# Designs tried in a protein design run: peptides against a protein of PDB entry 7Z53. Part 91

Target 1, 150 residues: chain A of PDB entry 7Z53
Amino acid sequence: PRIKNQADCIPFFRSCPACPGSNITIRNQINALTSFVDASMVYGSEEPLARNLRNMSNQLGLLAVNQRFQDNGRALLPFDNLHDDPCLLTNRSARIPCFLAGDTRSSEMPELTSMHTLLLREHNRLATELKSLNPRWDGERLYQEARKIV

## One batch from the design tools (peptide; made by RFdiffusion4, then SolubleMPNN)

Design b2_p22_6_s2 (from b2_p22_6, 19 letters changed)
Fold by OpenDDE base, seed 3:
Structure b2_p22_6_s2 (fold): chain B 150 residues (1-150), chain A 22 residues (1-22)
Amino acid sequence: as target 1 above (150 residues)
Amino acid sequence: GSSAANIQLYILQRALELQALF
């Protein structure tokens, strides 16, 4: 899908490596979802942040997910660990910290939070599929290949 | 609080609160 007004579009480029049949379907679906999204919002534009957004407990190439909450079994963004967490200060009884994402504003806009969450799920879905297709790939390879597609 | 079953409400509420701060 594309924006109708081409004059207001920002150029978007992706790599398209050859993949087995089921992987192509997943890639197309993710590409459609991310066609209007800057992937740096999901993965982070800085290496330290990008590493913090990853699940480093295994070699599955996954992004980190929330450890306290799920949405009907679906993943949510992990919480950040801020010294003076503004999200905790807005409602102290709720005790819900700010979310960690590639964009520092992820917790400030419901649209961003939702989009980041969806793309998190899609990345992890893709990484899982890539692992099944390529069992010998390590976590770095899985993460990078999934990132290229998203 | 953190025991709520529907976390989506907290996500949306938190985002709206942060928008009001800036």
Scores: peptide ipSAE 0.050, ipTM 0.594, DockQ to the pose 0.025
Fold by OpenDDE base, seed 4:
Structure b2_p22_6_s2 (fold): chain B 150 residues (1-150), chain A 22 residues (1-22)
Amino acid sequence: as target 1 above (150 residues)
Amino acid sequence: GSSAANIQLYILQRALELQALF
């Protein structure tokens, strides 16, 4: 089906081929960004999900972080609360739930999980910096401004 | 789905390993 709203389109690129100077017929690819993660997927496309992804316990404009685990002091994505958690079912011994993210695929693709984690950290870093620069901003303002910068 | 690899396990395991080093 044809997308009616072009604003919803995200451009994707393919790496350009690079021909080696030798007679080697192997096509090399120029290192370039051929894929990206839309930061909007970190925040959730639906308001209820977006709210659940936020730390609403304070006015710091932060995204919610994992309350059980950290990565050497750095944030991890929060766990979701699913009735039939597929991550728990995948490895019953590990007992690690799926992550809560704006993209439900985050728990299925390590690349997305990693990127969402990094963007989570960056958002919280930005929000913290913005709070320092603008002490009178409330949590909503901090969240929105950080979201725009990410 | 239930057949997908639990990537959280690997991420968290690595995180815990790193924390143990400090």
Scores: peptide ipSAE 0.040, ipTM 0.573, DockQ to the pose 0.023
Fold by OpenDDE base, seed 2:
Structure b2_p22_6_s2 (fold): chain B 150 residues (1-150), chain A 22 residues (1-22)
Amino acid sequence: as target 1 above (150 residues)
Amino acid sequence: GSSAANIQLYILQRALELQALF
């Protein structure tokens, strides 16, 4: 929701304040949904992590995707590079490491893995579409604009 | 098809196993 009086607001988002002063349960639910849609769990809240989640091999503004596996041609999350990877340790025969995402729990909860994967695909779809509409935009612009839409 | 299904199964299995560890 758009907040008019920012002075009484608490910044629940990196750049967006929230004013929970209303006793309206519906608004609170909407705010909660907005918080979920922040997608910081996908993009990462810290700059080093955010960079690692991006495909920096081109100027397409894409998030990095798994280089070993696909889901019927669709993107999967990239693997993390953990020294003591718990995903590898849980089943040594499978040899599937933990996924890299903005949320470190991405591999701990199937729901998060699925959600991150879907949002990854959506971001890359949006970035691709934005590139077709704006051929002169560089990777940074495409990434930021797609991130805002997601 | 089958390969993709197996990968998804492994992903799910890993997540469940990690949940069991915590």
Scores: peptide ipSAE 0.053, ipTM 0.586, DockQ to the pose 0.025
Fold by OpenDDE base, seed 5:
Structure b2_p22_6_s2 (fold): chain B 150 residues (1-150), chain A 22 residues (1-22)
Amino acid sequence: as target 1 above (150 residues)
Amino acid sequence: GSSAANIQLYILQRALELQALF
């Protein structure tokens, strides 16, 4: 992740950049993506959507994750709750709803799905680390600071 | 259930592969 707002951020160093669960290649790719990708695609450009993308069940500043499926313990994007879900209509047998993301096109382009998933994981990782470093920070602070780093 | 998860993983895997190539 790239620090987006240098004026409001504090120095942050990753404790274990080469941990087995953190693929170096993936991290490099994320850094490259965050250099030019509009973060609103991940976090939502409007407040109602942004709130729906957050995990509001705690004060950890996390983004919401899929409640049905995981990738070997790693997070996937949450499903949206659309009345006429076009993803369900596209393939009725698969029964995979559209993903909820900052960009409505996330389910239309596999590349976006992947990118959003990676950035979701990175945000939650950062928020977790920030919580460890700053135990008194509330969920809003953690969320915002992690967002700035991504 | 399981089929949906498999499809999601497949999509992610393919997307990651493509991103690595381009």
Scores: peptide ipSAE 0.026, ipTM 0.563, DockQ to the pose 0.036

Design b2_p22_6_s3 (from b2_p22_6, 19 letters changed)
Fold by OpenDDE base, seed 2:
Structure b2_p22_6_s3 (fold): chain B 150 residues (1-150), chain A 22 residues (1-22)
Amino acid sequence: as target 1 above (150 residues)
Amino acid sequence: GSQPADINLYQLLRELRLQLLA
């Protein structure tokens, strides 16, 4: 159900686990995934990197996604822009650069890359949901709140 | 603009891994 009077809306931060309609199963699954991953590996621990990992073309609070490829319509990690890209240098014919992530060694660890991809998708999903619930929030607020939930 | 090309995540990761190991 949608609230008719937007002025009476209250901001949404986190869903209540005991609230009706809460998908506890999904939350538990996400929490299980994040228990094995440092959030800094997804968002970056330094501000310059964190900014590069964000989609700054709008106020939706999204992480940047790959502009060349997608997986059946779902997001992939963006490519980095390294001068001496080891991924490009190892196989020049393939021309697949290294991924950009919070961990600079993400491309060396495909297992982490897959996890980062899933968390990227989850962040963007959360940010989109938060935008729907809080239409007055700007991109910074959406990004920060989604980051806290992940 | 044009839509991104579709590629399976695991296929992409496998290809990338093979490049780094070569």
Scores: peptide ipSAE 0.292, ipTM 0.797, DockQ to the pose 0.026
Fold by OpenDDE base, seed 5:
Structure b2_p22_6_s3 (fold): chain B 150 residues (1-150), chain A 22 residues (1-22)
Amino acid sequence: as target 1 above (150 residues)
Amino acid sequence: GSQPADINLYQLLRELRLQLLA
């Protein structure tokens, strides 16, 4: 996670399966790792793309997830809907479209896909938790607050 | 529609990588 504006910091405890609650060092390491990731790769830098990356079917502030596949019940990045999908054209037998992400290069670098997936899951986790803590927040507030924490 | 199918993330990424190399 990252804090772009320190003034927007909230007293929030994050649970992390890879970081025991008392292990601040590991949590800081994860935070440092995510700080090197351009958030635009996850959220998009242009508003039309950013909207397409969101789940706009509810007021939960969630990012869109893959509608065809899940990873043992966990979210995967959504597929893009390109007319001439280069991923499909490269290997027609695989039938895996390019992933939709904030950066078009996401499908070119599978290593980033993993990180994007993790950050997608983290965002949705945070948004869900924020909804529980702040039931009156709408989807926009939840989305923005989760985005600031990631 | 149909429910999402379970797929291993690493398997999916491997398939994607193979697509890029093909």
Scores: peptide ipSAE 0.080, ipTM 0.641, DockQ to the pose 0.034
Fold by OpenDDE base, seed 1:
Structure b2_p22_6_s3 (fold): chain B 150 residues (1-150), chain A 22 residues (1-22)
Amino acid sequence: as target 1 above (150 residues)
Amino acid sequence: GSQPADINLYQLLRELRLQLLA
């Protein structure tokens, strides 16, 4: 049930608030993947990097997404802004820069980049669902709670 | 702002991989 008056809403949090009617097997598979991939590879282990990986333009607790490209409407990792971008230097004609991720080596490991992309999408999906369930939560709370679930 | 251009993720990753391996 949804409370109509959001001003009177008490923050609701459960073990899987963004998985209503979802297949438990799917969630278990995602958890296995996140256990295999250190969360620091997605969110960054250093605060400056972690901030750069977040969308700070709103209070939705989202990770930053690519502003130049998308995949059938789905998010891609943002590009980094390196002075000596090794991705650009390897092939100047292609002009595709390195992706920004928690691990600076992500662009050197395309298989890992794909995993980071999936986890980016999952985080933003979770944050969006948490916002719907908890309208009073600010961006920091949404980000942190989504991070815990991923 | 303008909408992002559409590109297949794995096409993009394949292009990146080819660049890094060159």
Scores: peptide ipSAE 0.283, ipTM 0.790, DockQ to the pose 0.037
Fold by OpenDDE base, seed 3:
Structure b2_p22_6_s3 (fold): chain B 150 residues (1-150), chain A 22 residues (1-22)
Amino acid sequence: as target 1 above (150 residues)
Amino acid sequence: GSQPADINLYQLLRELRLQLLA
């Protein structure tokens, strides 16, 4: 849902496409990639799930990341917290629980998991950048604006 | 407050896939 109460909002700033530091080609490639992905797979279609996918410990508008593991300093999807985790039950020696994502099939398809991971990182990158550009935005605004850009 | 452990993404994914296929 979009934020309707914008009385105290500050302008959203974006990089200039004509600026030397901008790479429109890369941006277009990212947009092309994300156009093939339903955002609901990343953010969740239902509000309760969407909230669970967010980092609610701060006002940075971030998606939740794995707390046990990272990939060379980069974020991984958080693990789900299932009572009877099917991922753990299928191979007890591996001790890897199912990932939490907007699509319950994320753990079943490494392709989707990879894409979800990339988009997680992109969202959090965007949210961080938006925070820098708009310091007074709260977590909800940052989250929603980053979500629209992804 | 502890730092997450480093693990290769695709190693993790491969392990996960193997779990599901087993």
Scores: peptide ipSAE 0.313, ipTM 0.815, DockQ to the pose 0.022

Design b2_p22_6_s4 (from b2_p22_6, 20 letters changed)
Fold by OpenDDE base, seed 1:
Structure b2_p22_6_s4 (fold): chain B 150 residues (1-150), chain A 22 residues (1-22)
Amino acid sequence: as target 1 above (150 residues)
Amino acid sequence: ASSPANIQLYILQKALELQALA
């Protein structure tokens, strides 16, 4: 990313044996994260889905967050809007829809839900920091640069 | 083995519990 002040760059590095996605940046550092994360699970591999996962209400480059619930002040995944929502059909009294994520399995595996949530928060944190460092970047630039880091 | 609805409820219930304790 084109950071205005490189001294304030966020140290986010990965060590991955093989990353099939072009949206994953691999950088070898002594303190690099060794866990493999497919960013397509977070951002979506299809453009319509990717757009629906973004916060389009501003130019902050953020991913959309849940509008009804928060986790002690922290973001949760947004709800999907499915006509035949399997989460709603499973427990009709609860009336809680499935989460929307880049991976359709997000509401099927709690491990994925947790990971998606953490990476959502990380993306939004990165985008916020990038805007602070580069105030003139628009939402698309912020989104893409944060996506490159995640 | 977890149903989608149960996963959602678990996450949301935990979130609400944490909010109540804060």
Scores: peptide ipSAE 0.272, ipTM 0.795, DockQ to the pose 0.021
Fold by OpenDDE base, seed 5:
Structure b2_p22_6_s4 (fold): chain B 150 residues (1-150), chain A 22 residues (1-22)
Amino acid sequence: as target 1 above (150 residues)
Amino acid sequence: ASSPANIQLYILQKALELQALA
């Protein structure tokens, strides 16, 4: 996909979803993944949740990431702050709470957790690249433009 | 000491355990 051309921005193409030379099957799988993604699962459908999923400490338009853990330097979903966190009951010693995402079920299904994590990383990658291309964009613009591409 | 069913939670649990050893 290509970002909408605006007078105050540089046109941007989303990076190729597959390696050069990849067959149509691989591309179809990637396209199918993005086409069936409910954006509310990643960004939240309600404004309060959407704000909690964003990194509000800067103007980079990023989604919030886990502050305690990373996956070999890559981002993980942030933790929720539930009064009665069911994830903490899975192992009382580990004290790992549920993840915060656009759906409360994100911590219940590994498939959703993985997908949300991947899309989190993609959003932040896009926002970072958009910032490089459009240094004058504020956090809101970066966030919205990256969201449109995802 | 059961492990969580969520793979990512499991990974985080292991990461925490490693931190406790440090």
Scores: peptide ipSAE 0.078, ipTM 0.624, DockQ to the pose 0.020
Fold by OpenDDE base, seed 3:
Structure b2_p22_6_s4 (fold): chain B 150 residues (1-150), chain A 22 residues (1-22)
Amino acid sequence: as target 1 above (150 residues)
Amino acid sequence: ASSPANIQLYILQKALELQALA
């Protein structure tokens, strides 16, 4: 992982659900794969946007997820709140707005939409694991540490 | 209003359409 261990945190490495009991080498490979992705598009480069992408209803350090839909039980990106939403205008009967992500391109390229969705799920998974390992961490700490790992 | 069974695929399709308009 990209994160460096701190004095007040417990070390964390990503697990592989498809290969239980994997050694550290395999875990490092998985962590390295996600490190090739620029996560700024997921978290937002501007602080106001970054805050809007977070779940502020609790202290779990989670990113916000769609409140209306899931994908076979898995999280989807939250909807944006655009005044002139092009996604709504293209199909008024569907009433499905554009996704909210690190930038507006998430609703312009299918590849980005998919990647944003996957990294959203990964962040929330990591934050959940970090909460289990560090139960006294607040939401800000969990969010930041998970962000470093992604 | 209708919701697709797989909203992810729906949004992906919408994204492709928006990209074509850009």
Scores: peptide ipSAE 0.160, ipTM 0.684, DockQ to the pose 0.025
Fold by OpenDDE base, seed 2:
Structure b2_p22_6_s4 (fold): chain B 150 residues (1-150), chain A 22 residues (1-22)
Amino acid sequence: as target 1 above (150 residues)
Amino acid sequence: ASSPANIQLYILQKALELQALA
């Protein structure tokens, strides 16, 4: 992400290009992080799904969160809107629909549900921090920059 | 019914139960 105030930068860059000289075209990437997580399953691989996973009610660049439930005040995945929701049919008494995520398997495997939930929270945390550092960034910029860090 | 295997589903199920008691 391009932070406006260098003094307020958060060190969450996976890599930063450095050019020692004006005549040097080869960029040296300096890794601030030794590892990264492929979070494509969180954001979705297709544009329509990616949009549905975002909170479009504001310009904060946030992912959508569950509007009905929280986990001790922390975000949970939003529900999907399936015509024939298999999750509702699995346990009729629970009346819990399938979760909306970049991976359709999120409602099937606790491991995926947990990972998606944690990455959701991390994205929103990062977006919030980026908004604080760059108050003039719109939702699209915040979303994209946070996505690059996650 | 039995608790769902999905952790988040379990959490939400419990939330619904608490809501029903309120």
Scores: peptide ipSAE 0.083, ipTM 0.622, DockQ to the pose 0.016

Design b2_p22_7_s1 (from b2_p22_7, 9 letters changed)
Fold by OpenDDE base, seed 2:
Structure b2_p22_7_s1 (fold): chain B 150 residues (1-150), chain A 22 residues (1-22)
Amino acid sequence: as target 1 above (150 residues)
Amino acid sequence: SKAEEYEAAARARAEALRAAAA
């Protein structure tokens, strides 16, 4: 649920209460689904890859999502654009490229694919919430703060 | 549906990749 009494709230920061009287509830709302999940594999270990995984078309701090497919309206991992795509070459009938993710094994293991997908959705959800709480934050701030919470 | 087709293709791709790596 959204905070009803906006007048008593200040901009939300991970290290600072947004609403002095209900900051615990606010934090629980934001990260209830990620409290025990390590999402380090989602963002990439190197800066060039990390940038490629982001949606740079706006200042919303979002991760990039698949442009061809959705899961009943929900986001899926974006495709990579490898010249010799092993996913395409190995199974030509499937005709689905490798996913672009922080872990290169995401396309080989459905378990990893699913986890990356869920965490992608969660990051974007968190970024959206943070944007609502902090309308002046730019995309970089939203991305970094959401990343810290995931 | 398109989503079902995607899921089926993705699973098939993953299985093929794992088979090739084995």
Scores: peptide ipSAE 0.097, ipTM 0.691, DockQ to the pose 0.033
Fold by OpenDDE base, seed 5:
Structure b2_p22_7_s1 (fold): chain B 150 residues (1-150), chain A 22 residues (1-22)
Amino acid sequence: as target 1 above (150 residues)
Amino acid sequence: SKAEEYEAAARARAEALRAAAA
C-alpha cells in the first residue's frame, strides 16, 4: 500500500505485487503467509502483551528483540519471563526459555517461530525506513504505520 | 554458534512437545 497520512510526511510505497516479470507463485506464497499470519501472532492480541513485544526504550517504533542471541547481527524473538518456564524444563541443557510473541505457541513450532522472526525483522526494517522518511514521527506513529504495512 | 543453539533448542522443544501430545 501507499501511505500518505500527513502533509509533512513522505509517502511510503509497498513493493509492487504484480510487477512485470514477477512470479505469480511467489506472490501467492507471500499472500498465503500474510493471510495465515494473524497480526495478533506477531503483535499480540491484547494490549499488555503488545506493549511487552515493543521496544519502549526509544521512540523508533520497534519491536523488542532478543538480547542474548542474534543471527549474524540480525534480530531474533525476545524471551519471555515465565516463573515456571516450560521451555527451560523441556531442555535443561539448552537453557533457552520460551520465546515472547503474539502467539503462545511460538516456542512449540520452529516454522512458526521462523516466520515470526522474519516478520519481526520486517517490522523493524519498515519502522526504520519510516523514521528516515518521516523524522518527526514518534514511536507510536512509526509502530502503527509499520504494523499496517506488515 | 548462538544462532545454532537458538534454532536447535526451538526444534528440540517442538519435537518434545509434539511427542508429549501424541
Scores: peptide ipSAE 0.092, ipTM 0.622, DockQ to the pose 0.027
Fold by OpenDDE base, seed 1:
Structure b2_p22_7_s1 (fold): chain B 150 residues (1-150), chain A 22 residues (1-22)
Amino acid sequence: as target 1 above (150 residues)
Amino acid sequence: SKAEEYEAAARARAEALRAAAA
């Protein structure tokens, strides 16, 4: 998707923008994001990978974020822990490992990485909002409901 | 030094992400 306001809002194609302070849990178009992007690229197609992509340190239903770096305060994809990390081997000077995402090719194309990053942020935004609307929901419920909306 | 290189690379990656999303 095209970013119009990186500081305040992240617009999505065929969807409303993700904006702080917004209360938008019902999308204008059903399956807008999933019809545009295969959600399995974000959440993983296999359960072991899906679990590794989640933040299991709390009951907030969040996806894991990078623990070392942020983008002006915004979340980035977490790093993978590959034994023979192709990203490290390709660019020795940068020393940045591959990102962990539902698609193993996430680090190969900046466009895909960007898309995954935006959807990561959107999921976590939705989960956070759902938590405020439904305080009794546990992490699993929050994660699943946010995933359905994406 | 290594940490500084990581941070520099991360910032560059962030800029690339923003550019790719345009």
Scores: peptide ipSAE 0.065, ipTM 0.616, DockQ to the pose 0.028
Fold by OpenDDE base, seed 4:
Structure b2_p22_7_s1 (fold): chain B 150 residues (1-150), chain A 22 residues (1-22)
Amino acid sequence: as target 1 above (150 residues)
Amino acid sequence: SKAEEYEAAARARAEALRAAAA
């Protein structure tokens, strides 16, 4: 789906993966993931979950990121806030709670964790870029448009 | 690093969860 009123926005196009400065390997991986993966795994299929996955502290249309940990400055999946967190109960020494993601299996499968992390970063990157292109867009618009691109 | 510790812990958690579910 595209914006109905084209006059209200500046369109965003992904950079060519073969263009100079592009990381072809990473880009190809992202494209492969987005082409075969249900976006609901990242954004959530239910509205309450989808809202919880968003950063609501600003109007940037971002997904929430982990507040305790980063990967060399890059975002990680946020933790859920579960009563009787099964992730904590099954590995008390690690003391790492379950991730909050669109797919509930994200904490059980490192492959999914990695995928979610990649797409989280991509979404936030896109939202940030869309903000620069369309500075008057609110958080909802940025979020939705970024989601459509991912 | 802290990130490495996080990743290691996350993997350990995943393994524990899978083991518990098996």
Scores: peptide ipSAE 0.093, ipTM 0.692, DockQ to the pose 0.026

Design b2_p22_7_s2 (from b2_p22_7, 8 letters changed)
Fold by OpenDDE base, seed 2:
Structure b2_p22_7_s2 (fold): chain B 150 residues (1-150), chain A 22 residues (1-22)
Amino acid sequence: as target 1 above (150 residues)
Amino acid sequence: SRAEQYRADAEARAAALRAAAA
């Protein structure tokens, strides 16, 4: 989501000029860009991550949403569960961890966070609509069909 | 895997942040 004022700010990981670059970060960036067509930035390009991004508590084919916060009643990306969370260290007073998304950079760039959030909402909207149109579809079918449309 | 690389990178970033705060 877009930050409207400082009171609504959430911490993001920011680059530090004094820190050396990471080849892993560069690779992740490149991989995220190349996967844009299939929306892997939202759904994940690896099955374990993809499963973690899904709401597996029901058969609605939904992506997981944040369990602590909403954006004016609308869904936000879920938080990740990193053992050593860099987002928590960028602003220790805020205590906001990194978001979980298909793109691991989701908490580094507000633009990506916003895009991923919007696509999350769109997927869940589509899945909900597909459920209404096809009540007998299970969660896997709903998820896959919504993913194809996004 | 990409996930493992991400976690390793995250830990490295966290370490850098801690070093900067020290």
Scores: peptide ipSAE 0.172, ipTM 0.771, DockQ to the pose 0.030
Fold by OpenDDE base, seed 3:
Structure b2_p22_7_s2 (fold): chain B 150 residues (1-150), chain A 22 residues (1-22)
Amino acid sequence: as target 1 above (150 residues)
Amino acid sequence: SRAEQYRADAEARAAALRAAAA
C-alpha cells in the first residue's frame, strides 16, 4: 500500500467495470489511483486541450507522448507548440520547449512535470491493459475508461 | 516570478533529458 500509516486510513473500494475474472491486480491498481480524484492536470479541463493531449493516430486510447525524447525507453510528456514558447525564451541555450499537459503550470516547476509524466505513463499502461482485456473497445472507450480509473 | 520558474524548469528539463539520453 502507498500509505504506510494504516491506522489513520479509511478503507475505500471502487468498482471495476473492466475486471473480467475478478482480476485482483487490476482492482488493486484502480484503488491505488483513487487518491487522484481530479486528474485535470493530466487530461485537461477543456475539450480542445484534452484532444491535443491524446494520441489520435490509433484507437488505443493513449495520451500523446514526446516524439523526440524518452527516459530509457519510458514515455515523456509531449512538447507544446507555442508561438512564443516561454521555456525557449527563458533558456535559449537549453532549447527545450515547454511540455504540454492539462495544467498550464506543468512547465513552471519540475515537481509537476514529474507527476504529470508518471500519470501519463500510468494512463497509457492502463489503456494498454484495458485493450488487452477488452479488444473490441475503440480508442474513445479505452481513453475514457482509463481516465475514470486514474 | 513566473519567468524564473520557467527558466528553472527548463534547466531541469534539459538536465533530465540529457541524463535520460546517457
Scores: peptide ipSAE 0.087, ipTM 0.635, DockQ to the pose 0.036
Fold by OpenDDE base, seed 5:
Parts: sequence; structure tokens; C-alpha cells
Structure b2_p22_7_s2 (fold): chain B 150 residues (1-150), chain A 22 residues (1-22)
Amino acid sequence: as target 1 above (150 residues)
Amino acid sequence: SRAEQYRADAEARAAALRAAAA
């Protein structure tokens, strides 16, 4: 990977950093999109996981986003709350935990992470727009409608 | 469930990393 500035990069399980806005990110997005199969990778295929991926603090129908880091103001995947976090063990000094997404591969392959990030942003964009168009819709309706469009 | 699988995989990966560091 052609990384010039690692200061804003997040290391992954295999010590491959995710560098938002870099050439690597663009390439990973293209590759991930061409290999996209199921949106369940983003939303979760089962209800318990799906709920954990959502922002349940409001009625906006949003997916949860990272609370510590952003990509030049844009959303990143949230961190998980694993008791024994394997991502932290890959580089003790980096102190970057695993991302929470469809599966554990979200912190293993930058390509998957990039795709998940793109769709996270798109979902939240759509949910926000739908809220504007339909102010009386609750969070569940907004989430489901945005999910159908993505 | 997928959530349980996710956590199980994470735990397995953590164990593997600890074993590799020993």
C-alpha cells in the first residue's frame, strides 16, 4: 500500500492501516464495490446484531458511527466493546480496537471496511433526507426505508 | 447468531495472537 502519512491511519488486524482520503482508500472502495454481494454485511443478518449496529439514542433511524474518530468530518465505523479485543493485540501501542460491523472481517480487510464505511455514510445520508421529507416518521421507519434504498 | 459468531471469532483471533506472542 502506498501510504505517505500514517498519522491519521487506523491499523487493522493484519497491520494494514486504513487511511481515509488516501489513494489506498479510493482503490479499496472500488474493489469493495465490485465484490459487493449482500447489504447484510453492513446492517447485520440477524436482529440482535442489527440493533447493535444502529444508533438507538434517538429516533433518526441512523447507524451508529465512531465516537472517537472521523474521516475529515465524515463518519467511520464504530468500535466494538470486546472484552478480549484481538485488534488491540495486533499493535499494543496503537490502541485501536476492532470495528463493529457485519462480521469480524470488518477489522481484517481494509477493502471491506471501506465498503462498510461508504454504505454507513449513505444510509445515514438517506435517513437524514427521509426525516426531512417525512418529519413524522419514527426511527424504525426511517431506518427501514433507508435500508431498502441502499 | 451472527452476533455470537462475531464475538466467538474475535475471541479465537485474540487467543491466536496471544499464542503467537508466547
Scores: peptide ipSAE 0.149, ipTM 0.738, DockQ to the pose 0.037
Fold by OpenDDE base, seed 4:
Structure b2_p22_7_s2 (fold): chain B 150 residues (1-150), chain A 22 residues (1-22)
Amino acid sequence: as target 1 above (150 residues)
Amino acid sequence: SRAEQYRADAEARAAALRAAAA
């Protein structure tokens, strides 16, 4: 939801896709959290973690997604590879590892998991859109620009 | 506790994942 009183707003500038010419493409932000200021929980605050959260198999600037499961065709957070996975150890019958996210609490709070998942999908959507608009951008550029928009 | 949170969320995730994968 939007802030109704503009007096309560702090001005922020968001990056936009670079479009050829003067034509501006309107992004589909229906499911985007436009009021979200700090997405470090999604991307990670530390560089090693941030790298691990990325799909490094291509130059599409995508975040890594779960390789075992999808949500009706939509992406889920990747699993972490913890030696002593607390999610596995705490509920051995479930046998579902902890998710890997920018916030270590992602597997402690379903709300965070949901938010991370949504923002993961949004990032990847944005990166895909940016790729179509800027086909010469490499993965790093796509990732960074999408990150700025999210 | 964190352990309780992990346990509860793990079960929820497991259920969701199984449902999504069905």
Scores: peptide ipSAE 0.180, ipTM 0.730, DockQ to the pose 0.036

